# Designs tried in a protein design run: peptides against a protein of PDB entry 7UQJ. Part 8

Target 1, 160 residues: chain A of PDB entry 7UQJ
Amino acid sequence: PELYQNFNITPPRGVLFHGPPGTGKTLMARALAASCSSDERKITFFMRKGADILSKWVGEAERQLRLLFEEAKKHQPSIIFFDEIDGLAPVRSSKQEQIHASIVSTLLALMDGMDNRGQVIVIGATNRPDAVDPALRRPGRFDREFYFPLPDVKARFKIL

## One batch from the design tools (peptide; aimed at target 1 K56)

Design b1_p9_4 (made by RFdiffusion4)
Pose (drawn by RFdiffusion4):
Structure b1_p9_4 (pose): chain A 160 residues (1-160), chain B 160 residues (1-160), chain C 160 residues (1-160), chain P 9 residues (1-9)
Amino acid sequence: as target 1 above (160 residues)
Amino acid sequence: as target 1 above (160 residues)
Amino acid sequence: as target 1 above (160 residues)
Amino acid sequence: SVSRHRLSH
């Protein structure tokens, strides 16, 4: 921590895995979750699949998001993996419903809002990165974007 | 106050921050929230978003908005910041649920019935200005619109 | 009435001010209410909004609307003004609430219950006319309309 | 699609 406090830098805490299907995005997230439970320092892994938070009550989806990010604040070494994040956080449009743009606006305010979110890494895997809201693809929330390509010759050899 | 009486004008009590992502809107709101809590006279900063307003009960979201504006009038030198305000106050539509048009109508009524002395300032950042209702963007509600642009060379030099 | 009843031209049951925002619709009703700054029993003016009638309870909104209309009949020559009538009478659909739908179902029955000797005029204002319910725009209701456009050059000169 | 509902008191 003193190496990041030596400068006035904050570590990148957001990655967006993107690429074709079957290229290793969920596998990499699974290996990272298995490695986080065996290094004997508790890095808590929060798994979220698509629009797991959607509810028929008004304001319960934004409440579940606020609770997920808060429980992440309770245990500082915590990680949030959003599998298929293009179904949870689509591009905000006026044509579609308000529950979607309201979830996207809550996610924007919880990732880089007025309050600091803590030592919470946020990972999102998507096959459609241009279905993710463009305000969610900037530094401070999903700083990095790992493109997982279809494997080249050496990589196919190594996989096989 | 006599300058605002000499000329027969009312000081603007509303600002709408708007601009591309990562251009300084939440940063300016955070710097103003730190400047509200330092000096010999105190300005009270009220931070809100769509999650701690929207409720599942009939007449509870507009009651939370009224409690916010009454509490801000009580602590009279005050700032109310609505982040991602297009999620809180979208363009009113008949093809949407009634709770969003009812929030926009309650917000219009509470802004048209404020102190009329420049005591409660309302600041909102929408990242997208079109998504917010045009009735809120007219002078009398959100008087000023600050466009936070992508920085040019001198500005990028100063930021770096 | 001694003059206007000679010719059998009936006064309107519902007149709708509609136009873009900031075009002076609330000013016309405020100026007509200052033309009610005259002596009593003539042109009693009621200033209501699309809010402050609708409540948490199930009967106070319709009971209060029936009482407003009864007080309007009590003072015979009277005007009821509904500012932001899309807040009181939105479009009834299957995303609509039950309390607004019953407010529309009572406002329609009260406008059809108003007699032919027109002594109560209901003026209503909106910035979005095709967001008020279609039933109040039928004959015998809000049928005469006043469009309030943005000002032209001479009009902007007079305003300045 | 999700259709959200509000409850009365």

Design b1_p9_4_s1 (made by RFdiffusion4, then SolubleMPNN; from b1_p9_4, 6 letters changed)
Fold by OpenDDE base, seed 3:
Structure b1_p9_4_s1 (fold): chain B 160 residues (1-160), chain C 160 residues (1-160), chain D 160 residues (1-160), chain A 9 residues (1-9)
Amino acid sequence: as target 1 above (160 residues)
Amino acid sequence: as target 1 above (160 residues)
Amino acid sequence: as target 1 above (160 residues)
Amino acid sequence: MVKTELLYH
């Protein structure tokens, strides 16, 4: 949060955290949430796992997404964190994956329907950004992407 | 970063990460740096350990701090992460700790001298927030604090 | 490793980190690795994602597990971190999942074959401990479990 | 300097 404000960067409606597993994407999302919550301004953090939404809410995933966004809006300032969002919104490969297409469509609509003035940030995390439907990566959606490199020896050395 | 902008929260110049050892403060700082670095906008991450600054730079710690902040400003957007900042900026206890007092004074001046518009974020991490000089915790410095709880005492004790 | 040695606690052969997504399981594993690595005693950290082992190493997953454990033993003190281990070792459901059964069997054998005196710690992380094969949760394997609660809204509020 | 060698294989 602070870095982007410091940078006068118009907050994206959505941020895609991508990088190898265990690079701290979920951690970062939580830390961001924690860092943005002050004693005065508590941020509500909503977390969902993409694959879990599909598996637990078979046939209701769209409704659950809508409810999630409504609840986030109700409890703003808020963060919606989709862990493993590639599981929720896979690249539309075949005509047969209507369910995924519908969920993606719902998520697109929800992100597009967010008022730019809303204090709701959506963070998607993935290990495979290329497995996320490109439509979600367009402006007004997950229009900012953050690579979480492995703390590669080199990235560690670059951080060192 | 983004969350603070989204919330129109004036980004603190400094963020204090505090909590028991191993709560992920350093990791979070790194993850923040990584998350804030896009392919287009790489964030430069500077890491220093408080005790290491004192031990390695005996007599030059102040100069090293100045250089660090200059370098961070030069390579903005940047994050300066002070791990174990309580080692760098102990509470002013006795008259004999003039060295610490001077280093703290330098750090105060550097944080105060940061342009609010600068894309430099300072993160301090400590296991002992009460061991950090309160002057560093004032507005315009480390004015935001984040508690990193132990993953529950029970979970840590079970790891213990 | 160091935590257990420092605390004179017999290191478990395996530790299961479980809890909702983004509770910092992977983070904690890394933080533990980092905290256990001293300047004198570097811990080698091996990370694998359960689902990635299955997907990337189709037909060689068992061999890769063996190699991983051999490498960990060679580079002890070491930590093997299996992120999303439920993806690697799902509960034995149907006869048709012979692949999973074989991988689980291999992992069981590898964990059982670890000398208790070895400075190799295996950490499994899952969002679904009940989706992990119970055989892996028996004594001498992942015999310690750590619940990573969500930073409950309250804990998040306490982190604020 | 906790040199954790993170070997990501």
Scores: peptide ipSAE 0.000, ipTM 0.199, DockQ to the pose 0.098
OpenDDE base, seeds 1, 2, 4, 5: peptide ipSAE 0.000, 0.000, 0.000, 0.000; ipTM 0.265, 0.195, 0.182, 0.326; seeds 1, 2, 4, 5 fail the geometry check

Design b1_p9_4_s2 (made by RFdiffusion4, then SolubleMPNN; from b1_p9_4, 6 letters changed)
Fold by OpenDDE base, seed 2:
Structure b1_p9_4_s2 (fold): chain B 160 residues (1-160), chain C 160 residues (1-160), chain D 160 residues (1-160), chain A 9 residues (1-9)
Amino acid sequence: as target 1 above (160 residues)
Amino acid sequence: as target 1 above (160 residues)
Amino acid sequence: as target 1 above (160 residues)
Amino acid sequence: MVETEVLYH
């Protein structure tokens, strides 16, 4: 919380964490939530996997997203963390593509419908930022991107 | 940064991240830096290791700290991350103890000399918070502490 | 490697990291690799996702696993990290079940074939330890398990 | 050399 106060920067509605697997995107989202929660001001952290939205919420994904955003709004200040948000990406089947398009459209509408006065931050994490629908990366949505590099492996840790 | 704007909390001059090795302290500092940087407002992240201040900056540690803080001030908004800040702790030699005392005194003076209007945040990370000089943990310095537990195997981590 | 050498503890052939999503399993594996590498003894860190073994290595998963273990052996000391090792779990189709059984059998054979003198450590990470084939959890394989709980935001993350 | 890791956007 405090780091942003000094910067007088309107918090983005959405932040995209991207980088190679195991760069700490999920941990970062959690620790941001943790770092922003005090005894007086607890941040509620909601976590969903992109793949779970498609696979577990079959036929209810739009409803579950709406419920998630309503719960996040009810429990402000809150963070919604979508892990593997590229897992919302359509699988190549036309039916899955339509379902995905509907889910993405719902997420877009929910992000657009957030009051700028709301204390709900959405964090999307992906290993494949290019697989994230460009519509999600527009201003007022995931308009801020954070690259999580593997710490430059060149010096001591050759992560091959 | 942005999460703090919503919370109207004056950012600390210094934050101490402490916890067991591998709890993500360094990653957290990096991602806080990342999360606070936008296209319009890039946060400059400076990283130093405590042990490097003693070993690599032999005879120049005070000057290097001054330069670091001046660079951080010049590149506001900025984060100075001291990884392994307990590595500033003197090794058992009286000479190292004097050198450490001088380095700590310089760091204290630099943290005290930060304008509250400055957009420089100092993060210290340690695995041994008790090895961090108590003078660094006073108000206006590392006056906020964040414990990074190893997630304790036994207990129900309900992220509420 | 180095951590185990210092303690005169024979490193396990395999370690299972399990816990809820975003508990830092991948980070811990990286940090273990990091903590075990020195200037003199660089640890090579290999990372694979379980789901990628099934989806990207369709028809070649066994060969790719063999190559991975050979590369790890060639670049000792090394860590092989299987993220989402439960993603090797068969999807409901009989054909996928057979493919999975073959992949698991290959992984078992590779883990069993590791010389105890080898400096190759295998880390599997999962959010669903019960979805990991029990054969992988036998002695000489993933015979050590580490639970990564979500830090209970309430109890231990006192952001003081 | 100050390794200024510019977190690239």
Scores: peptide ipSAE 0.000, ipTM 0.212, DockQ to the pose 0.065
OpenDDE base, seeds 1, 3, 4, 5: peptide ipSAE 0.000, 0.000, 0.000, 0.000; ipTM 0.204, 0.203, 0.194, 0.202; seeds 1, 3, 4, 5 fail the geometry check

Design b1_p9_4_s3 (made by RFdiffusion4, then SolubleMPNN; from b1_p9_4, 6 letters changed)
Fold by OpenDDE base, seed 1:
Structure b1_p9_4_s3 (fold): chain B 160 residues (1-160), chain C 160 residues (1-160), chain D 160 residues (1-160), chain A 9 residues (1-9)
Amino acid sequence: as target 1 above (160 residues)
Amino acid sequence: as target 1 above (160 residues)
Amino acid sequence: as target 1 above (160 residues)
Amino acid sequence: MVDVETLYH
């Protein structure tokens, strides 16, 4: 509750940070985590890469996701940050599509299983929001999207 | 409302970004401004430096602050970003203390006078949060603080 | 001079920001640009991606680089930021190696041709400093390197 | 002149 209230994040189970590379998505996720942490209340920040979910955990990705969510729940308040979450997008192999479907399905189930009273926020970062499975972008999942625009070079000329 | 809702910044009259130099405070303020700006809804970003408030506006700082807040109100939704807000901190001269006290007092009054329904966010950035007048850090002012930790200090000292 | 003096960046013709993804390299480059910009002195920020230099400018990359440097010189003080500069690294095709060599050679010549009195800074960001052509990392080019450590996930677990 | 930076996105 408080993590969500303090950030006025309507407790979205998930927030999608999307925008061009280097717009500060990862840094924002980290800054949010750090800024919610006080001396009295530390937020546990779990980071995973979407590409690592597919590649490092071949055959165990679903289990590792479950363990991640359990650890995040155990260490509430917490943030699970998936960097490059578009890296879950299947490479065009039938076998990878099945693996992707299973991993994404597990992630969906884990996000759906998050109690709204829980102090676990999921943040996904991507440069390619359209490459993120639309099922992840539904209400109760990554239902909030934050576009990180390239600070338009033009606006920067005015800032600069 | 919506600026505050979209950022899920509970309409803080002010947010203090603090942390060592180069942690991305200024950039985060800009990224926030930019990320709240859509093609349909542009956010006006006003930037001032704390040191410039003291030095450039000698004798007019209070008036310029008032004008800044009026312009920000006129161009809602808007962000007023005070970079180096600790630069308002008096240099140890009695005359600067009085000028500082007046400027800070004006800023306090302007922040207190902001309607919570207004779409004006004030962001202060500092490397020295303890040098920021505690009165600015009270509820209804810079009542939210975001610590920007150094990404590991060693690399930053080379950039700085 | 002043851009270099204010950042205490000994006028590097180029600065290489390297470190793992999401360490804030792009963000820092932008923060640097922004922090060097005052109301009196605006810095022009030019951004290009290393991968785009290779892919979008097939057959014109050298010319586009020259134009970029000329525009940066025309709009001094300026920063040229190459994001993902390791994206200039040849993919293992002989044809790409030749294209890479020509593009890198052009970039080298442009960096070498920068007058140290000019107010043009080149910043390259990479996740893979060892994938950057060593010729780019010589004195008078990207002769300053800033490692952006992953903020130690451990330290962040304490913040979070 | 209020340096209005309009972040256009």
Scores: peptide ipSAE 0.000, ipTM 0.196, DockQ to the pose 0.087
OpenDDE base, seeds 2, 3, 4, 5: peptide ipSAE 0.000, 0.000, 0.000, 0.000; ipTM 0.232, 0.192, 0.182, 0.199; seeds 2, 3, 4 fail the geometry check

Design b1_p9_4_s4 (made by RFdiffusion4, then SolubleMPNN; from b1_p9_4, 6 letters changed)
Fold by OpenDDE base, seed 2:
Structure b1_p9_4_s4 (fold): chain B 160 residues (1-160), chain C 160 residues (1-160), chain D 160 residues (1-160), chain A 9 residues (1-9)
Amino acid sequence: as target 1 above (160 residues)
Amino acid sequence: as target 1 above (160 residues)
Amino acid sequence: as target 1 above (160 residues)
Amino acid sequence: MVVTEVLYH
């Protein structure tokens, strides 16, 4: 609540940062964690990368997600940042189907199981919002999407 | 006000982001715009580049600055991001003197003319804070400065 | 040569940016591309992501790498930025072995085949430098490494 | 003016 009250936002359970690579989605998530941390109210920032969860924790990815959400709940107020969430939760119709489907289902359940009163923000970052399972983009999950446009390449080329 | 209230910050009229190239100044500005935008309160982000204003709008740069600030006021809450503000507002003593002096004076007047209650944040980004006219760095203008350090300068010097 | 002469560096054929996620590796690569682009000398910036090359171009990844290097050579001076190069070129001993080994071999050959006089910089970014095939870290390839530390969280907390 | 509305969806 208070983490969101600071933003005058109805508390989304999840925020999707999307945009081209190098648009600072990860930097923003860290900056938000910093911004919302006052001297009196330190925010715990958890960062995971979609591809790393799948590659490092084959067969334990679901357990690791559960542990992550439990740890985030224990250390409230907290931010869970999933970098490259499209790597963790590809569209269910993509042919690498079975292992991904269970992980997606676990993530869905974990997001749905967050009480609206919880001080856990989940930020997903992707370069490909359409590659993220639409089930994650429903209300109560990643229901807010923030587009990170390319800093106009033309504008940056006149810097130097 | 509210844009700053969300951050528990006394509303600076201007924020100077300074630091080496690629430290994420522009990204942070966009990111702040995203962070402060709620469903109910969309922030309008205006981006201009100092060198582009001078080069593209010879003789109209002052008018374009005025129009920019007027548009930002119309679309409150808003952020005006000046990338490379050192290109727009060089130190008055720099030999490219006359045209720059009037543009700087216009920018000063526009920043001074922002009511404290306005929801327009002006962010200037520069790689050279000392190249920015000191008049812009006074209270009520770019009175807050944020240093974006290189991730370890020592590492970059081995590239160069 | 000149792209490196501007930096007073012996021209590395490749530069490895490594450090925690969100340390601005991708941003730095873009900023370097911008930095080296003068009005007279525009740099062409090519960006690819390791995981995306493997996932999108199954069976054509080698060809796509070749085409990328050819395109970069045609558009000199150029930067090829591989984001998450650890996804493209994992250690040869990693269990997803066969498809990766040929792609790594192709990348090695492409980097070795770049003439020292070419104006193509290859930047690899990774969060896991030890996950990158050691063959890529040899002289004439990614022979320079730059660590991107976390911007001191404490320093950013003073921003807001 | 590239007004990027950061559209929150």
Scores: peptide ipSAE 0.024, ipTM 0.205, DockQ to the pose 0.111; fails the geometry check
OpenDDE base, seeds 1, 3, 4, 5: peptide ipSAE 0.000, 0.000, 0.009, 0.000; ipTM 0.361, 0.367, 0.292, 0.357; seeds 1, 3, 4, 5 fail the geometry check

Design b1_p9_5 (made by RFdiffusion4)
Pose (drawn by RFdiffusion4):
Structure b1_p9_5 (pose): chain A 160 residues (1-160), chain B 160 residues (1-160), chain C 160 residues (1-160), chain P 9 residues (1-9)
Amino acid sequence: as target 1 above (160 residues)
Amino acid sequence: as target 1 above (160 residues)
Amino acid sequence: as target 1 above (160 residues)
Amino acid sequence: SVTQERLSE
């Protein structure tokens, strides 16, 4: 931590995995979760699949998001993996419903809002990165974007 | 106050921050929230978003907005910051649920019934200005619209 | 009435001010209420909004509307003004609440209950006219309309 | 699609 405090830098805490299907995005997230439970320093893994938070009550989806990010604040070494994040956080449109743009606005305020979110890494895997809201693809929330391509010759050899 | 009486004008009590992502809106609101808590006279900063307003009960979201504006009038030199205000106050539509048009109507009524002395300032950052209701963007509610642009060379030099 | 009843031209049951925001619709009702700054029993003015009638309870909103109309009949020559009538009478659909739908179902029955010797006029204002319920725009209701446009050059010169 | 509901007290 003194290396990052030596400068006035904050570490990048957001990655967006994107690429074609079957290219290793969930596998990489699974290997990172298995490695986080065997290094004997507790990095808590929070798994979220798509729009797991959608509810028929008004304001319960934004409440579940606030609770997920808060429980992430309770244990500082915690990670949040959003599988298929293009179904949870689509591009905000006026044509579609307000529960979607309201979830996206809550996610924006919880990732880089007025309050600091803590040591919470946020990972999102998507096959459609341009269905993710563009305000979610900037540094401070999903700083990095890892493109997982279809494997080239050497990579296919190694996979086989 | 005599300057604002000599000319027969009312000081603007509303600002709408708008601009592309990562251009300084939450940063300015965070710097103003730190400047509210330093000096010999204290300004009270009230931070809000759509999650701690929207409720599942009838008449509870507008009651939370009224409690916010009454509590800000009580601590009279005050700032109310609504982040991602297009999620809290979208354009009113009949093809949406009634709770969003009811929040926009309550917000219009509470802004039209403020102290009328420049005591409660209301600041909102929408990242997208079109998504917010045009009735809120007229002078009398959100008087000023600060456009936070992508920085030019001298501004990028100063930021770096 | 000694003049205008000679010719049998009935006064309107519902007159609707509609237009863009900031065009002076609330000013016309405030100026008509200052034309009620006259002596009593003539042009009693009631200033209501699309809020402060609707409540948590199930009967106080319709009971209060029926009482407002009864006090309007009590003082014979009277005007009821509903500012932001899309807040009180939105479009009834299947995303609509039950308490607004019953407010519309009792405002319609109260406007059809108003007698032919027109001594209660109901003026209502909106900035979005095709967001008020379609039933109040039928004949015998809000049927005469006043469009309030943005000002032209001479009108802006007079305003400045 | 999700249709959100509200309760009364």

Design b1_p9_5_s1 (made by RFdiffusion4, then SolubleMPNN; from b1_p9_5, 7 letters changed)
Fold by OpenDDE base, seed 3:
Structure b1_p9_5_s1 (fold): chain B 160 residues (1-160), chain C 160 residues (1-160), chain D 160 residues (1-160), chain A 9 residues (1-9)
Amino acid sequence: as target 1 above (160 residues)
Amino acid sequence: as target 1 above (160 residues)
Amino acid sequence: as target 1 above (160 residues)
Amino acid sequence: MVIPEVEYR
């Protein structure tokens, strides 16, 4: 609250972290969770990989997403971090199977169903923001985007 | 040079980054590559995921590993970063398929075949060092290990 | 050797890592220590927080700093990492207590007293480089600086 | 596989 209040930042329902692989997207999500955790208020951090949801939960991915959001709501304040979200929510126009479309639809509904007063933040990380369904990048969903540049080689070269 | 020369640091042929997920293992590997790149000497950074080598290169994984090491040698100085190396080189005692055993054997041979004078560093990252074949953790291979602790929540809470 | 020899890196006596909280400054310091450790030559990594030195060692901070540098010299090659160094070395012009001024003076003397051939590197991390006494940022001390960009400050300022 | 809840305190 205070961190968010002090930045006058309405906590986004969804934040998209995008940038080249290994730029610290996952680390940053954990770091945000840690920095937002106080002694008075622990933040519960849920982490899932997009590809793991598809591969491990074939036929149950929609149910598992619902359960994840319910659990996150129960343990609020919470952060749901989807690593490799392009694996979970591919662009609908890609000739990708009906399974992907239903998972995307479920995720859209879950994002839209979050109350503005809820203390659940969703962070998606991807190396390919253009591979994420544009519907997820609309206001009320992943409506804030953050680019993770490659570590500037020149800046480190000045240190070493 | 001088930092490493002054530390009398023989560059390990292989370094294992281990620790909880999202502790910045991948970021660190890239950051080391970047810090090691000068305007005069660019380090080529090769990144592969253990699971991707198995899933995308079924029946060709051994060949692809050989090609990767040849390309890394051609583009030296280079870093080969294997993310999720426990997916590529699971413990042999697990009832895991013959394919995994042959990939591990190939990786062992490639690590052993690196000339001590070669400018190729291999970095493996895993959340489960105990799931990596102990043969890969022996001297001359991933003989240096680095633990990535979870970001200390208290440190960040004082900073933000 | 060659990878490190090809990095014409004069070990800075002091490196300042600056950038917003959670950008991996602490992680980077540890990883540099690990990358610099060989089987032949282990680097000893000393970590202290600026605020902890002030809060835990009230009236003894100067002595503890001296002991830390002596221990680092004894265990060379070594890295001393000061996390939150702005807490340890505030700008003198700030109406900050005489205690801070004496700690800064001690740290300056310890940095200046390091032999150029010594295998002790000091890394300071801060979110506020402007809050660090400029005397510490002069040549022969924290003379190399590295900016750890937030993932675009605007996006965090929009998120948190 | 229950990903252990990393409670960041």
Scores: peptide ipSAE 0.006, ipTM 0.362, DockQ to the pose 0.071
OpenDDE base, seeds 1, 2, 4, 5: peptide ipSAE 0.000, 0.000, 0.000, 0.005; ipTM 0.381, 0.279, 0.330, 0.393; seeds 1, 2, 4, 5 fail the geometry check

